# Peptides against a protein of PDB entry 3OAK, part 3

Target 1, 145 residues: chain A of PDB entry 3OAK
Amino acid sequence: DDLEQYLDEKILRLKDEMNIAAQLDIDTLNKRIETGDTSLIAMQKVKLLPKVVSVLSKANLADTILDNNLLQSVRIWLEPLPDGSLPSFEIQKSLFAALNDLPVKTEHLKESGLGRVVIFYTKSKRVEAQLARLAEKLIAEWTRP

## One batch from the design tools (peptide; aimed at target 1 L109 I119)

Design b1_p9_1 (made by RFdiffusion4)
Pose (drawn by RFdiffusion4):
Structure b1_p9_1 (pose): chain A 145 residues (1-145), chain P 9 residues (1-9)
Amino acid sequence: as target 1 above (145 residues)
Amino acid sequence: SENEALLYS
């Protein structure tokens, strides 16, 4: 029905917006490298983050989020950038907190590649200790026999 | 496990 299509469209639009924002930040960081222009900063993901947090925090959107592979975009947002730098602390914390509340299943991890990037957050030296503990906790919730 | 192999792949 119309309501279900409306919700799918809402999540699909957000997925595309998140992807554009990540790609624009990556272009900015590549541009920052090719040209050593130190004023260049990547802020598109940070600008869109409140919209992403608002959607991820709604329990009645969990099915729609999971069915439409929005977690693929979340993985893109957590991936290290071309120079090896991580996204802002606010992005990391907001995304991990939202994942703690979502009923993520193996099929979602498979389609999103989210598990691979969370493992990276347990190894990275640039990740704050509290977020590493959250990442480890999530890995544990997902590697149950 | 299958889940561990998936995450650590």

Design b1_p9_1_s1 (made by RFdiffusion4, then SolubleMPNN; from b1_p9_1 with L7I)
Fold by OpenDDE base, seed 2:
Structure b1_p9_1_s1 (fold): chain B 145 residues (1-145), chain A 9 residues (1-9)
Amino acid sequence: as target 1 above (145 residues)
Amino acid sequence: SENEALIYS
């Protein structure tokens, strides 16, 4: 219906915005590496994060989020950056928190690749212990009967 | 994505 279509379009637009933000940050950090210009700071994802969190936190958007594979963009946001660093602490924390409240199923994990990424966070020594525990909590929830 | 290999390595 009209509402469903509106919500689909909303999520798809956000998905596109997220992907663009991720790529811009990658480009920024690649340029930083190439030029040595330490004034180049990747902050596009951080700037967009409040909007992402707002959307992910809306219970009425859960089906639309999952059906449109927004989790793929969440996965992209969680991937390591060109300089070997991870996304900001705030991004990790906020996304893990938001994911905890979504009715994520195995099919969503597979189509988004999110499952493997979150497992990475349970194992990486670059991840803060607090966030590793959040990742572990997600994995436990997703793998329980 | 560009960094997917880092996750899957």
Scores: peptide ipSAE 0.048, ipTM 0.744, DockQ to the pose 0.110
OpenDDE base, seeds 1, 3, 4, 5: peptide ipSAE 0.042, 0.043, 0.040, 0.038; ipTM 0.709, 0.730, 0.709, 0.704; seed 5 fails the geometry check

Design b1_p9_1_s2 (made by RFdiffusion4, then SolubleMPNN; from b1_p9_1, 4 letters changed)
Fold by OpenDDE base, seed 2:
Structure b1_p9_1_s2 (fold): chain B 145 residues (1-145), chain A 9 residues (1-9)
Amino acid sequence: as target 1 above (145 residues)
Amino acid sequence: TENEELIFS
């Protein structure tokens, strides 16, 4: 099916872009640590976030998103940074909101590792209370009978 | 560390 192929390719390209953005931010922060140059700011994920949110919010892409394990890239974006910090508040909020609307199944959690990361957000002292609650809601949804 | 536990657990 031509449409399915098109959508698959679209999502796979986004995965690549997301992974690259994550790595560039990691590299930036590692360089910041190494050089002490406080002008180095990790902005690649933030710059790409609107596109990610746009894609994740489209109901017609849900199956393609899940089938292509885009959640793995979402997980990567949520992981702690080299300096021990977490991704920006906006990234956390936007991704948690988007995840809440996706029909995520156990198999998707397993293949992406997303479950473990979201659990982390329910426990971390570095997470804003409102985001911790959002993470808790996701966990409750994913673990319901 | 907490970060390592998250990534590698």
Scores: peptide ipSAE 0.071, ipTM 0.766, DockQ to the pose 0.117
OpenDDE base, seeds 1, 3, 4, 5: peptide ipSAE 0.109, 0.069, 0.111, 0.101; ipTM 0.749, 0.762, 0.745, 0.744; seeds 1, 4, 5 fail the geometry check

Design b1_p9_1_s3 (made by RFdiffusion4, then SolubleMPNN; from b1_p9_1, 4 letters changed)
Fold by OpenDDE base, seed 1:
Structure b1_p9_1_s3 (fold): chain B 145 residues (1-145), chain A 9 residues (1-9)
Amino acid sequence: as target 1 above (145 residues)
Amino acid sequence: SENSELIFS
């Protein structure tokens, strides 16, 4: 099926772009720590965020997103950075909102590791209260009968 | 990733 192949390729390209953005930000912050150059700012994920949100919001892409384990890249984006900080408030808020509308199943949580990362956000004192509540909402939806 | 252990520990 030509359409299915096209959609798979689109999601896989985005997955690759997300992984690259995450690694570039990690490299930037590692260099900041090593050199003490406080002018080094990690901005690659923030720059790509609008595209990520746009794709995640498309109902017709839901199956393709889940089948290709794009949630693994979402998990990577939510992980702590080398300096121990968390991704920006905007990244957290946008991703939690987008995840709320996806038909995420247990199998997707297992293969991506997203479930345990979101649980982390319900427990961390470094997370703003409103985002912790969004994380709690996701966990409740994913674990309800 | 390199920070997965931190999250899952």
Scores: peptide ipSAE 0.090, ipTM 0.756, DockQ to the pose 0.113
OpenDDE base, seeds 2, 3, 4, 5: peptide ipSAE 0.090, 0.068, 0.082, 0.080; ipTM 0.747, 0.752, 0.767, 0.744

Design b1_p9_1_s4 (made by RFdiffusion4, then SolubleMPNN; from b1_p9_1 with A5E L7I)
Fold by OpenDDE base, seed 2:
Structure b1_p9_1_s4 (fold): chain B 145 residues (1-145), chain A 9 residues (1-9)
Amino acid sequence: as target 1 above (145 residues)
Amino acid sequence: SENEELIYS
Protein backbone atom coordinates (compact mmCIF):
# COMPACT_ATOMS: atom_id res chain seq x y z
CA ASP B 1 0.00 0.00 0.00
CA ASP B 2 1.44 3.30 -1.13
CA LEU B 3 -0.04 5.31 1.72
CA GLU B 4 1.23 2.91 4.34
CA GLN B 5 4.68 3.03 2.81
CA TYR B 6 4.61 6.80 2.76
CA LEU B 7 3.58 6.99 6.39
CA ASP B 8 6.19 4.45 7.43
CA GLU B 9 8.90 6.44 5.72
CA LYS B 10 7.65 9.62 7.33
CA ILE B 11 7.83 8.15 10.81
CA LEU B 12 11.19 6.53 10.20
CA ARG B 13 12.61 9.86 9.05
CA LEU B 14 11.26 11.51 12.17
CA LYS B 15 12.87 8.83 14.31
CA ASP B 16 16.21 9.61 12.72
CA GLU B 17 15.73 13.32 13.24
CA MET B 18 14.78 12.81 16.86
CA ASN B 19 17.74 10.57 17.55
CA ILE B 20 20.11 13.02 15.92
CA ALA B 21 18.65 15.91 17.90
CA ALA B 22 19.09 14.00 21.13
CA GLN B 23 22.69 13.15 20.36
CA LEU B 24 23.52 16.70 19.33
CA ASP B 25 22.17 18.00 22.62
CA ILE B 26 24.22 15.44 24.50
CA ASP B 27 27.31 16.48 22.55
CA THR B 28 26.62 20.14 23.25
CA LEU B 29 26.31 19.63 26.96
CA ASN B 30 29.36 17.40 27.11
CA LYS B 31 31.32 20.12 25.37
CA ARG B 32 29.88 22.68 27.77
CA ILE B 33 31.11 20.61 30.68
CA GLU B 34 34.50 20.08 29.09
CA THR B 35 35.15 23.67 28.05
CA GLY B 36 33.18 25.62 30.60
CA ASP B 37 31.63 27.60 27.77
CA THR B 38 28.30 28.56 29.26
CA SER B 39 27.14 29.95 25.95
CA LEU B 40 26.67 26.40 24.71
CA ILE B 41 22.98 25.61 25.00
CA ALA B 42 21.31 22.36 24.01
CA MET B 43 18.45 23.39 21.76
CA GLN B 44 18.06 20.67 19.15
CA LYS B 45 15.26 18.76 20.81
CA VAL B 46 13.39 21.95 21.65
CA LYS B 47 13.67 23.10 18.05
CA LEU B 48 12.27 19.82 16.77
CA LEU B 49 9.59 19.46 19.45
CA PRO B 50 6.78 21.15 17.52
CA LYS B 51 7.21 18.67 14.68
CA VAL B 52 7.28 15.75 17.08
CA VAL B 53 4.15 16.92 18.86
CA SER B 54 2.41 17.48 15.56
CA VAL B 55 3.10 13.93 14.45
CA LEU B 56 2.22 12.34 17.78
CA SER B 57 -1.08 14.21 17.88
CA LYS B 58 -2.36 12.86 14.58
CA ALA B 59 -4.80 10.04 15.18
CA ASN B 60 -4.31 8.69 11.68
CA LEU B 61 -0.63 8.13 12.44
CA ALA B 62 -1.11 6.20 15.68
CA ASP B 63 -0.68 2.75 14.16
CA THR B 64 2.33 3.85 12.14
CA ILE B 65 3.89 5.49 15.19
CA LEU B 66 3.47 2.38 17.30
CA ASP B 67 4.40 -0.11 14.57
CA ASN B 68 7.66 1.69 13.84
CA ASN B 69 8.63 2.03 17.50
CA LEU B 70 8.72 5.82 17.48
CA LEU B 71 8.23 5.50 21.22
CA GLN B 72 11.85 4.44 21.44
CA SER B 73 12.85 7.90 20.28
CA VAL B 74 10.36 9.43 22.69
CA ARG B 75 12.04 7.46 25.45
CA ILE B 76 15.44 8.71 24.35
CA TRP B 77 14.19 12.29 24.46
CA LEU B 78 13.02 11.83 28.03
CA GLU B 79 16.34 10.52 29.32
CA PRO B 80 18.53 12.65 31.60
CA LEU B 81 21.23 14.83 30.09
CA PRO B 82 24.99 14.66 30.76
CA ASP B 83 24.82 17.41 33.37
CA GLY B 84 22.23 15.44 35.30
CA SER B 85 19.39 17.66 34.27
CA LEU B 86 16.22 16.50 32.60
CA PRO B 87 14.85 17.65 29.28
CA SER B 88 12.99 20.93 29.36
CA PHE B 89 9.68 21.28 31.13
CA GLU B 90 8.02 21.82 27.78
CA ILE B 91 9.45 18.61 26.33
CA GLN B 92 8.27 16.61 29.32
CA LYS B 93 4.83 18.17 29.37
CA SER B 94 4.29 17.88 25.63
CA LEU B 95 5.42 14.29 25.42
CA PHE B 96 3.41 13.16 28.43
CA ALA B 97 0.35 14.82 26.97
CA ALA B 98 0.89 13.20 23.59
CA LEU B 99 1.46 9.79 25.13
CA ASN B 100 -1.80 10.06 27.01
CA ASP B 101 -3.69 10.10 23.72
CA LEU B 102 -1.93 7.14 22.11
CA PRO B 103 -3.28 3.60 22.36
CA VAL B 104 -0.05 2.33 23.87
CA LYS B 105 0.04 -1.40 24.58
CA THR B 106 2.35 -3.49 26.70
CA GLU B 107 4.29 -4.68 23.68
CA HIS B 108 5.06 -1.08 22.71
CA LEU B 109 6.26 -0.29 26.19
CA LYS B 110 8.58 -3.26 26.17
CA GLU B 111 10.09 -2.67 22.75
CA SER B 112 10.65 1.03 23.45
CA GLY B 113 11.63 0.98 27.10
CA LEU B 114 9.20 3.82 27.64
CA GLY B 115 7.49 2.25 30.63
CA ARG B 116 10.58 2.22 32.78
CA VAL B 117 11.49 5.76 31.82
CA VAL B 118 8.09 7.11 32.74
CA ILE B 119 8.28 5.28 36.05
CA PHE B 120 11.55 7.10 36.59
CA TYR B 121 9.69 10.38 36.27
CA THR B 122 7.25 9.34 38.98
CA LYS B 123 10.13 8.89 41.40
CA SER B 124 12.71 11.50 40.44
CA LYS B 125 13.31 14.41 42.80
CA ARG B 126 14.26 16.50 39.78
CA VAL B 127 10.80 16.37 38.24
CA GLU B 128 8.21 19.04 38.83
CA ALA B 129 5.26 17.77 40.84
CA GLN B 130 2.87 18.59 38.04
CA LEU B 131 4.78 16.43 35.58
CA ALA B 132 5.29 13.64 38.07
CA ARG B 133 1.53 13.43 38.38
CA LEU B 134 1.18 13.23 34.62
CA ALA B 135 3.68 10.40 34.57
CA GLU B 136 1.74 8.65 37.30
CA LYS B 137 -1.41 8.90 35.27
CA LEU B 138 0.31 7.27 32.32
CA ILE B 139 1.57 4.43 34.47
CA ALA B 140 -1.87 3.93 35.92
CA GLU B 141 -3.35 3.78 32.45
CA TRP B 142 -0.75 1.35 31.15
CA THR B 143 -1.05 -0.97 34.13
CA ARG B 144 -4.82 -1.10 34.34
CA PRO B 145 -6.49 -4.54 34.05
CA SER A 1 21.94 5.21 26.09
CA GLU A 2 24.58 6.62 28.39
CA ASN A 3 21.91 7.30 31.01
CA GLU A 4 20.34 3.86 30.97
CA GLU A 5 21.82 2.91 34.31
CA LEU A 6 20.37 5.99 35.96
CA ILE A 7 16.94 5.53 34.45
CA TYR A 8 16.62 1.86 35.29
CA SER A 9 18.28 1.90 38.70
Scores: peptide ipSAE 0.052, ipTM 0.744, DockQ to the pose 0.114
OpenDDE base, seeds 1, 3, 4, 5: peptide ipSAE 0.042, 0.045, 0.044, 0.042; ipTM 0.712, 0.728, 0.709, 0.711; seed 1 fails the geometry check

Design b1_p9_2 (made by RFdiffusion4)
Pose (drawn by RFdiffusion4):
Structure b1_p9_2 (pose): chain A 145 residues (1-145), chain P 9 residues (1-9)
Amino acid sequence: as target 1 above (145 residues)
Amino acid sequence: DDLLEWMEE
């Protein structure tokens, strides 16, 4: 019905917006490298983050989020950038907190590649200790026999 | 675990 299509569209629009924001930040960081212009900063993901947190925090949107592979976009947001730098602390914390609340299943991890990027957060030397503990906790919740 | 091995790829 219309309501279900409306919710799917809401999540699909957010997925595309998140992908554009990640790609624009990546272009900015490549541009920052090719040209050593030190004033260049990547802020599109940070600007969109409140909208992403608002959607991820609604329990009644969990099915729609999971069914439409929005977690693929979340994985993109967590991936190290071309120079090896991580996204801002606010993005990392907000996304991990939201994942702690979502009923993520194996099929979602498989389609999103989210598990691979969370493992990276348990090995990275640039990740704050509290977020590493959150990442480890999530890996544990997902590697149950 | 197979899923852990997959996640570590």

Design b1_p9_2_s1 (made by RFdiffusion4, then SolubleMPNN; from b1_p9_2, 3 letters changed)
Fold by OpenDDE base, seed 5:
Structure b1_p9_2_s1 (fold): chain B 145 residues (1-145), chain A 9 residues (1-9)
Amino acid sequence: as target 1 above (145 residues)
Amino acid sequence: NELLEWMEL
């Protein structure tokens, strides 16, 4: 119906925006490495984060989020950056918190690749203990019989 | 990187 179509378009636009933001930040950091210009700062994901959190927190969007594989873009945002660093603490914390309230199923984890990335966050020595615990809670919830 | 390492396990 009209509402379903509207919601699909909304989520798909956000998905594109998230992917673009991630790539622009990667490009910025690669240029920083190439030129040595330390004034180049990757800010695109940070700028978009409030909108992402707002959308992920809407209960009425849960099915649309999952059906359109928005979790693939969430996975992309959690991947390591060209300089070897991880996304900011705030990005990690906000996304893990938002994921906790979604009815994520195994099929969504597989089609997005999110499951493997969250497992990484439970094991990496570079991840803050607080965030590793949040990742562990997600894995426990997703694998509960 | 570490992510690729864990994904390959």
Scores: peptide ipSAE 0.045, ipTM 0.743, DockQ to the pose 0.190
OpenDDE base, seeds 1, 2, 3, 4: peptide ipSAE 0.045, 0.036, 0.044, 0.037; ipTM 0.736, 0.690, 0.734, 0.689

Design b1_p9_2_s2 (made by RFdiffusion4, then SolubleMPNN; from b1_p9_2 with D1N D2P)
Fold by OpenDDE base, seed 4:
Structure b1_p9_2_s2 (fold): chain B 145 residues (1-145), chain A 9 residues (1-9)
Amino acid sequence: as target 1 above (145 residues)
Amino acid sequence: NPLLEWMEE
């Protein structure tokens, strides 16, 4: 219906914005590496984060979020950056927190690749202990009988 | 295996 279409469009727009933000940050960091210009700071994802968190926190958007594979963009946001670093602490923390309240199923993990990435966070020595625990909590929830 | 399915990408 009209509402469902509206919500779909809303989520798809956000998905696009997230993907753009991720790519811009990647481009910034690649340029930083290539030029040595340390004034180049990747902050597009951080700028958009409040909006992402707001959307992910809305219970009435859960189905739309999952149906439109917004989790793929969440996965992209969690991937390692060109310089080998991980997304900011705030991004990790906020996304892991938001994911806890979504009714994520195996199919969503598969189509988004999110499962693999979150598992990575449980194993990586580059991840803060607090965030590794959040990742572990997600994995436990997703794999519970 | 659900875990393996998660990793398929």
Scores: peptide ipSAE 0.034, ipTM 0.696, DockQ to the pose 0.390
OpenDDE base, seeds 1, 2, 3, 5: peptide ipSAE 0.029, 0.031, 0.033, 0.030; ipTM 0.679, 0.687, 0.690, 0.676

Design b1_p9_2_s3 (made by RFdiffusion4, then SolubleMPNN; from b1_p9_2, 3 letters changed)
Fold by OpenDDE base, seed 2:
Structure b1_p9_2_s3 (fold): chain B 145 residues (1-145), chain A 9 residues (1-9)
Amino acid sequence: as target 1 above (145 residues)
Amino acid sequence: NPLLEWMEK
């Protein structure tokens, strides 16, 4: 119906915006590495984060989020950056929190690759303990029999 | 274990 179509388009637009933001940050950090210009700071994901969190937090969008594989873009946002660092603490915290409230199923993990990335966060020495615990909680939920 | 099952595929 019209509403469903509207919601699909909304999520797909956000998905595109997220992917663009991720790529722009990658480009910025690559340029920083190449030029040594320490004034270059990757901020696109952080700038978009409030919108992402807003969408992910809406219960009535859960099905649309999952059906359109928005979790793939969430996974992309969680991946390590060119300088070896991880996305900002706030990005990690916000996304893990949002994921905790989504009815994520195995099929969504498979098509997004999110499961493997979150497992990474349970193991990485670069992850703050608080966030590692959040990742562990997600894994526990997703491995629930 | 859904996640492990998925990972093993």
Scores: peptide ipSAE 0.028, ipTM 0.664, DockQ to the pose 0.502
OpenDDE base, seeds 1, 3, 4, 5: peptide ipSAE 0.025, 0.026, 0.025, 0.025; ipTM 0.651, 0.657, 0.650, 0.650

Design b1_p9_2_s4 (made by RFdiffusion4, then SolubleMPNN; from b1_p9_2, 3 letters changed)
Fold by OpenDDE base, seed 2:
Structure b1_p9_2_s4 (fold): chain B 145 residues (1-145), chain A 9 residues (1-9)
Amino acid sequence: as target 1 above (145 residues)
Amino acid sequence: NPLLEWMEQ
């Protein structure tokens, strides 16, 4: 119906925006590495984060989020950056929190690759303990019999 | 175990 189509388009647009933001940050950090210009700061994901969180938090969008594989873009946002760093603390915290409230199923994990990335966060020495615990909580939920 | 099942695929 019209509403469903509208919601699909909304989520797909956000998905594109997220992917663009991720790529722009990668480009910025690569340029920072190449030029040594420490004034270059990757900020695109952080700038878009409030919108992402807003969408992920809406219960009535859950099906649309999952059906359109928005979690793939969430996974992309969680991947390590060119300089070896991880996305900002706030990005990790916000995304893990949002994921905790989504009815994620095995098929969504498979489509997005999110499961493997979150497992990474349970193991990485670069992850703050608080966030590692959030990742562990997600894994526990996703491995629930 | 959904995640383990997925990982084993």
Scores: peptide ipSAE 0.034, ipTM 0.694, DockQ to the pose 0.488
OpenDDE base, seeds 1, 3, 4, 5: peptide ipSAE 0.032, 0.032, 0.030, 0.031; ipTM 0.685, 0.687, 0.679, 0.683

Design b1_p9_3 (made by RFdiffusion4)
Pose (drawn by RFdiffusion4):
Structure b1_p9_3 (pose): chain A 145 residues (1-145), chain P 9 residues (1-9)
Amino acid sequence: as target 1 above (145 residues)
Amino acid sequence: SEVEELLGL
């Protein structure tokens, strides 16, 4: 019905917006490298983050989020950038906290590649200790026999 | 687990 299509569209629109924001930040960081212009900063993901957090925190949107592979975009948002730098602390913390609340299943991890990027957060030297503990906790919740 | 096999752990 219309309501279900409306919710799917809401999540699909957010997915595309998130992808555009990540790609624009990557372009900015490549541009920052090719040209050593030190004033260049990547802020599109940070600007969109409240909208992402608002959607991820609604329990009644969990099915729609999971069914439409929005977690693929979340994984893109957590990936290290071309120079090896991580996204801002606010993005990392907000996304991991939301993942703690979502009923993520194996099929979602498979389609999103989210598990691979969370493992990276358990190994990275640039990740704050509290977020590493959250990432380890999530890996544990997902590697149950 | 299935996830461990998927991630190669």

Design b1_p9_3_s1 (made by RFdiffusion4, then SolubleMPNN)
Fold by OpenDDE base, seed 4:
Structure b1_p9_3_s1 (fold): chain B 145 residues (1-145), chain A 9 residues (1-9)
Amino acid sequence: as target 1 above (145 residues)
Amino acid sequence: SEVEELLGL
């Protein structure tokens, strides 16, 4: 199907873009640590975030998103950074909100590793309270009987 | 735990 192929390609491209953005930010922060150059700021994920949120929010893309394991890239975006910090508040907030509307199933959690990361956010003392609550909401939905 | 297993932990 032409449409399905188009959507697959769209999501796969975004997945690549997300992975690249994550790596670039990691590289930036590693260099910042190495050089002490505090002018180095990791901004690639933030720059791409609106596009990510836009895609994640589209109901017609849900199956394509899940089938292509885009959640793996979402997981990567949520992982702690080289300096031990978490991704920006905005990234956390936006992604948790977007995830809330996706029909995520156990198989998607397992293949992406997203479940483990979100659970981390429910337990971490470094996470803002409101975001911990969002993470808890996701876990509750994913583990709902 | 059951939840951990369900989530792939």
Scores: peptide ipSAE 0.306, ipTM 0.858, DockQ to the pose 0.392
OpenDDE base, seeds 1, 2, 3, 5: peptide ipSAE 0.207, 0.298, 0.294, 0.292; ipTM 0.858, 0.856, 0.858, 0.854

Design b1_p9_3_s2 (made by RFdiffusion4, then SolubleMPNN; from b1_p9_3 with E5K)
Fold by OpenDDE base, seed 4:
Structure b1_p9_3_s2 (fold): chain B 145 residues (1-145), chain A 9 residues (1-9)
Amino acid sequence: as target 1 above (145 residues)
Amino acid sequence: SEVEKLLGL
């Protein structure tokens, strides 16, 4: 199916872009730590965030998103950074909101590792209370009887 | 636990 192929390619490209953005930010922060150059700012994920959110919010892409394990890249974006910090508040908030509308199942959580990361956000003292609540909402939804 | 299984852990 031409449409299905198009959607697959679209999601896979985004997945690659997300992974690249994450790595570039990691590289930037590692260099910042190494050199002490405080002018180095990791912004690649933030720059790509609107596109990510746009895609995640499209109902017609839900199956493609889940089938292609885009959630793995979402998980990567949520992981702690080299300096021990978490991704920006905006990234956390936007992703948690977007995830809330996806029909995420256990199989997707298993293959992406997203469940573990979101649980982290419910427990970490480094997480803003507002975002911890969003994470808790996701956990509640994913563990719903 | 059951919850952990549901979360893919």
Scores: peptide ipSAE 0.621, ipTM 0.947, DockQ to the pose 0.342
OpenDDE base, seeds 1, 2, 3, 5: peptide ipSAE 0.210, 0.317, 0.311, 0.308; ipTM 0.855, 0.869, 0.864, 0.865

Design b1_p9_4 (made by RFdiffusion4)
Pose (drawn by RFdiffusion4):
Structure b1_p9_4 (pose): chain A 145 residues (1-145), chain P 9 residues (1-9)
Amino acid sequence: as target 1 above (145 residues)
Amino acid sequence: HPLLEEWES
């Protein structure tokens, strides 16, 4: 029905917006490298973050989020950038807190690649200790026999 | 765990 299509469209639009924002930040960081212009900063993901947090925090949107592979975009947002730098602390914390609340299943991890990027957050030296503990906790919730 | 091995690969 119309309501279900409306919700799918809402999540699909957010997925595309998130991807555009990640790609624009990546272009900015490549541009920053090719040209050593130190004033260049990547802020598109940070600008869109409140919208992403608002959608991820709604329990009644969990099915729509999971069914439409929005977690693929979340993985993109967590990935290290071309120079090896991580996204801002606010993005990391907001995304991990939202993952703690979502009923993520193996099929979602498979389709999103999210598990691979969370493992990276347990090894990275640049990740704050509290967020590493959250990442380890999530790996544990997901590697149950 | 199989999933852990897959993710680390």

Design b1_p9_4_s1 (made by RFdiffusion4, then SolubleMPNN; from b1_p9_4 with H1S)
Fold by OpenDDE base, seed 3:
Structure b1_p9_4_s1 (fold): chain B 145 residues (1-145), chain A 9 residues (1-9)
Amino acid sequence: as target 1 above (145 residues)
Amino acid sequence: SPLLEEWES
């Protein structure tokens, strides 16, 4: 119906925006590495983060989020950057918090690759302890017997 | 868990 189509288009637009933001940040950091220009700062994901969090927090969008594999874009945002660093603390914190309220199923984890990335966060020594615990909580919920 | 094995590999 009209509402369903509207919601699908909304989520797909956000998915595209997220992917673009991630790629722009990657391009910025690659150029920073190549040129040594330390004035190049990757800020696209940070700028879009409030909108992402807002959408992820809306219960009426949960099915649309999961059906359109928005979690793939969430996974992309959590992946290590070209210089080997991780996304900002705020991005990690906000996304892990938002994921706690989504009815994520095994199929969503597989089609997005999110499970693999979150496992990484439970094991990495570069991750803040607070965020590692959040990642562990998610894994525990997703792998409940 | 099969999922854990997949994710940790």
Scores: peptide ipSAE 0.173, ipTM 0.783, DockQ to the pose 0.885
OpenDDE base, seeds 1, 2, 4, 5: peptide ipSAE 0.039, 0.028, 0.028, 0.041; ipTM 0.701, 0.653, 0.657, 0.731

Design b1_p9_4_s2 (made by RFdiffusion4, then SolubleMPNN; from b1_p9_4 with H1S L3F)
Fold by OpenDDE base, seed 1:
Structure b1_p9_4_s2 (fold): chain B 145 residues (1-145), chain A 9 residues (1-9)
Amino acid sequence: as target 1 above (145 residues)
Amino acid sequence: SPFLEEWES
């Protein structure tokens, strides 16, 4: 199916872009730590965020997103950075919001590791209360009978 | 819930 192939390729390209952005930010922060150069700022994920949100919000991409384990890249974006800090408030907020509208199932959580990361956000003292509530909302939906 | 069994252990 031509459409299916097109959508698969689209999502797979986005996964690559997301993974590259995450690694570049990690590299930037590691270099900042090693050199003490405070002018080094990790901005790659923030730059790509609008595209990620746009894709995650499209109903016609839901199956492709889940089937290709894009949630693994979402999980990677939510993980703590080398200096122990968390991704920006905007990244957290946007991703949690987008995840609410996806028909995420247990198998997708297993494949991606997203469940463990979101649980982390419900427990961490470093997370803003507003975002902790969003994380809790996701957990409630995923654990719903 | 399968989720609870997998992620809360």
Scores: peptide ipSAE 0.038, ipTM 0.701, DockQ to the pose 0.590
OpenDDE base, seeds 2, 3, 4, 5: peptide ipSAE 0.038, 0.037, 0.034, 0.034; ipTM 0.702, 0.702, 0.692, 0.690

Design b1_p9_4_s3 (made by RFdiffusion4, then SolubleMPNN; from b1_p9_4 with H1S S9A)
Fold by OpenDDE base, seed 5:
Order: C-alpha cells, then structure tokens, then sequence
Structure b1_p9_4_s3 (fold): chain B 145 residues (1-145), chain A 9 residues (1-9)
C-alpha cells in the first residue's frame, strides 16, 4: 500500500546515505595518509548519526529496516577504517544501543554480515570495555534458544 | 569492505 511504499523508500534512501557517508570517510582518511594533510578529518558518519539513530529507534520502522537490509549499512559503519582505527566511541555506542531494540533474526545477521562484525567487537583489544560488553549482550541475545 | 581477519590479529 501507499504507506509501505513510502516507508520502503525512506529506508532505502537512508541506506544509500549511510553507504555514501562511510565511503567518503574512507576516502578522506586515505587521502590524509597519502598527502600527510592533517587537516583532513572524516566527519560524514558523525554528521549523519543523529538521523540514523532516530530512524533505528522507531518501532513502526522495524519491519521496513529489516526487510530492506539496513543492517548491512550498520555493519559497514562498524568496520575498521584505513588507518586501522575503529569508528568513534559514540557511533559504536549508539548503534549497539539501537540494535538491542530490533527483533533481529538469524537471516538478518547472515544477509547483513552484522553478526561477524559484532563478534569482532567482543574480542578486539582496541574496543572499550563498556562497548565490548554491549557487543557480548547482543551476541547472547541473538544466539538465545 | 575491510577484512575483519586483518584486524583481529
């Protein structure tokens, strides 16, 4: 119906925006490494984060989020950056919190690759202890019988 | 996308 179509288009636009933001940050950091220009700062994901959090927090969008594989873009945002660093503490915290409210199923984890990335956060030495615990909580929930 | 195995070690 009209509402479903509207919601699909909304989520697909956000998905595209998230992917673009991630790539722009990667490009910025690669250029920083190549040129040594320390004025180059990756800010695109941070700028878009409030919108992402807003969408992920809406219960009426849960089915649309999962059906359109928005979690793939969430996974992309959590991946390590060219300089070996991880996304900001705030990005990690916000995304992990939002994921707790979604009825994520095994099929969604597989099609998005999110499960593998979250497992990484449970064992990485570069991850803050607080966030590692949040990742562990998600894994426990997703593997619960 | 980055290979996670590269960062896990």
Amino acid sequence: as target 1 above (145 residues)
Amino acid sequence: SPLLEEWEA
Scores: peptide ipSAE 0.039, ipTM 0.699, DockQ to the pose 0.081
OpenDDE base, seeds 1, 2, 3, 4: peptide ipSAE 0.039, 0.039, 0.035, 0.028; ipTM 0.712, 0.716, 0.700, 0.663; seed 4 fails the geometry check

Design b1_p9_4_s4 (made by RFdiffusion4, then SolubleMPNN; from b1_p9_4 with S9A)
Fold by OpenDDE base, seed 3:
Structure b1_p9_4_s4 (fold): chain B 145 residues (1-145), chain A 9 residues (1-9)
Amino acid sequence: as target 1 above (145 residues)
Amino acid sequence: HPLLEEWEA
């Protein structure tokens, strides 16, 4: 099917872009740590965030998103950075909000590792209270009997 | 839930 192929390619391109953005930010922060150059700012994920949010919000893309394991890239974006810091508040907020509207199933959580990272956000003292609550809500929904 | 056991282990 032409449409299905088009949508798959679209999501896979975004997945690649997300992974590249994450790696570029990691590289930037590692260099910042090594050199002490405080002018080095990791901005690649922030720059791509609007596109990510737009795609995640499209109901007609939900199946394609889940089938292509885009959630793995979402997980990567939520992981702690080399300096131990977390991604920006806005990234956390936007991704948790988007996840709340996706029909995520157990198999998607297993293949992406997303659940493990979200659990971290429910426990971390560095996470804003409102985001910790969102994380808790997601975990509760994903683990309903 | 099995997932919680896995994630919290």
Scores: peptide ipSAE 0.304, ipTM 0.879, DockQ to the pose 0.813
OpenDDE base, seeds 1, 2, 4, 5: peptide ipSAE 0.276, 0.301, 0.291, 0.285; ipTM 0.866, 0.878, 0.872, 0.873

Design b1_p9_5 (made by RFdiffusion4)
Pose (drawn by RFdiffusion4):
Structure b1_p9_5 (pose): chain A 145 residues (1-145), chain P 9 residues (1-9)
Amino acid sequence: as target 1 above (145 residues)
Amino acid sequence: SESEELLYS
């Protein structure tokens, strides 16, 4: 029905917006490298983050989020950038907190690649200790026999 | 487990 299509469209639109924002930040950081212009900063993901947090925090949107592979876009947002730098602390913390509340299943991890990037957050030396503990906790919730 | 192998792949 219309309502279900409306919700799917809402999540699919957010997925594309998140992808554009990540790609624009990546272009900025490549541009920052090719040209050593130190004023260049990547802020598109930070600008869109409140919209992403608002959607991820609604329990009645969990099915729509999971069914439409929005977690793929979340994985893209957590991935290290071309120079090895991580996204801002606010992005990391907001996204991990939201994942703690979502009923993520193996199929979602498989389609999104989210598990691979969370493992990276347990090994990275640039990740704050509290967020590493959150990442380890999530890996544990997902590697249950 | 299959889920563990997936995550550490």

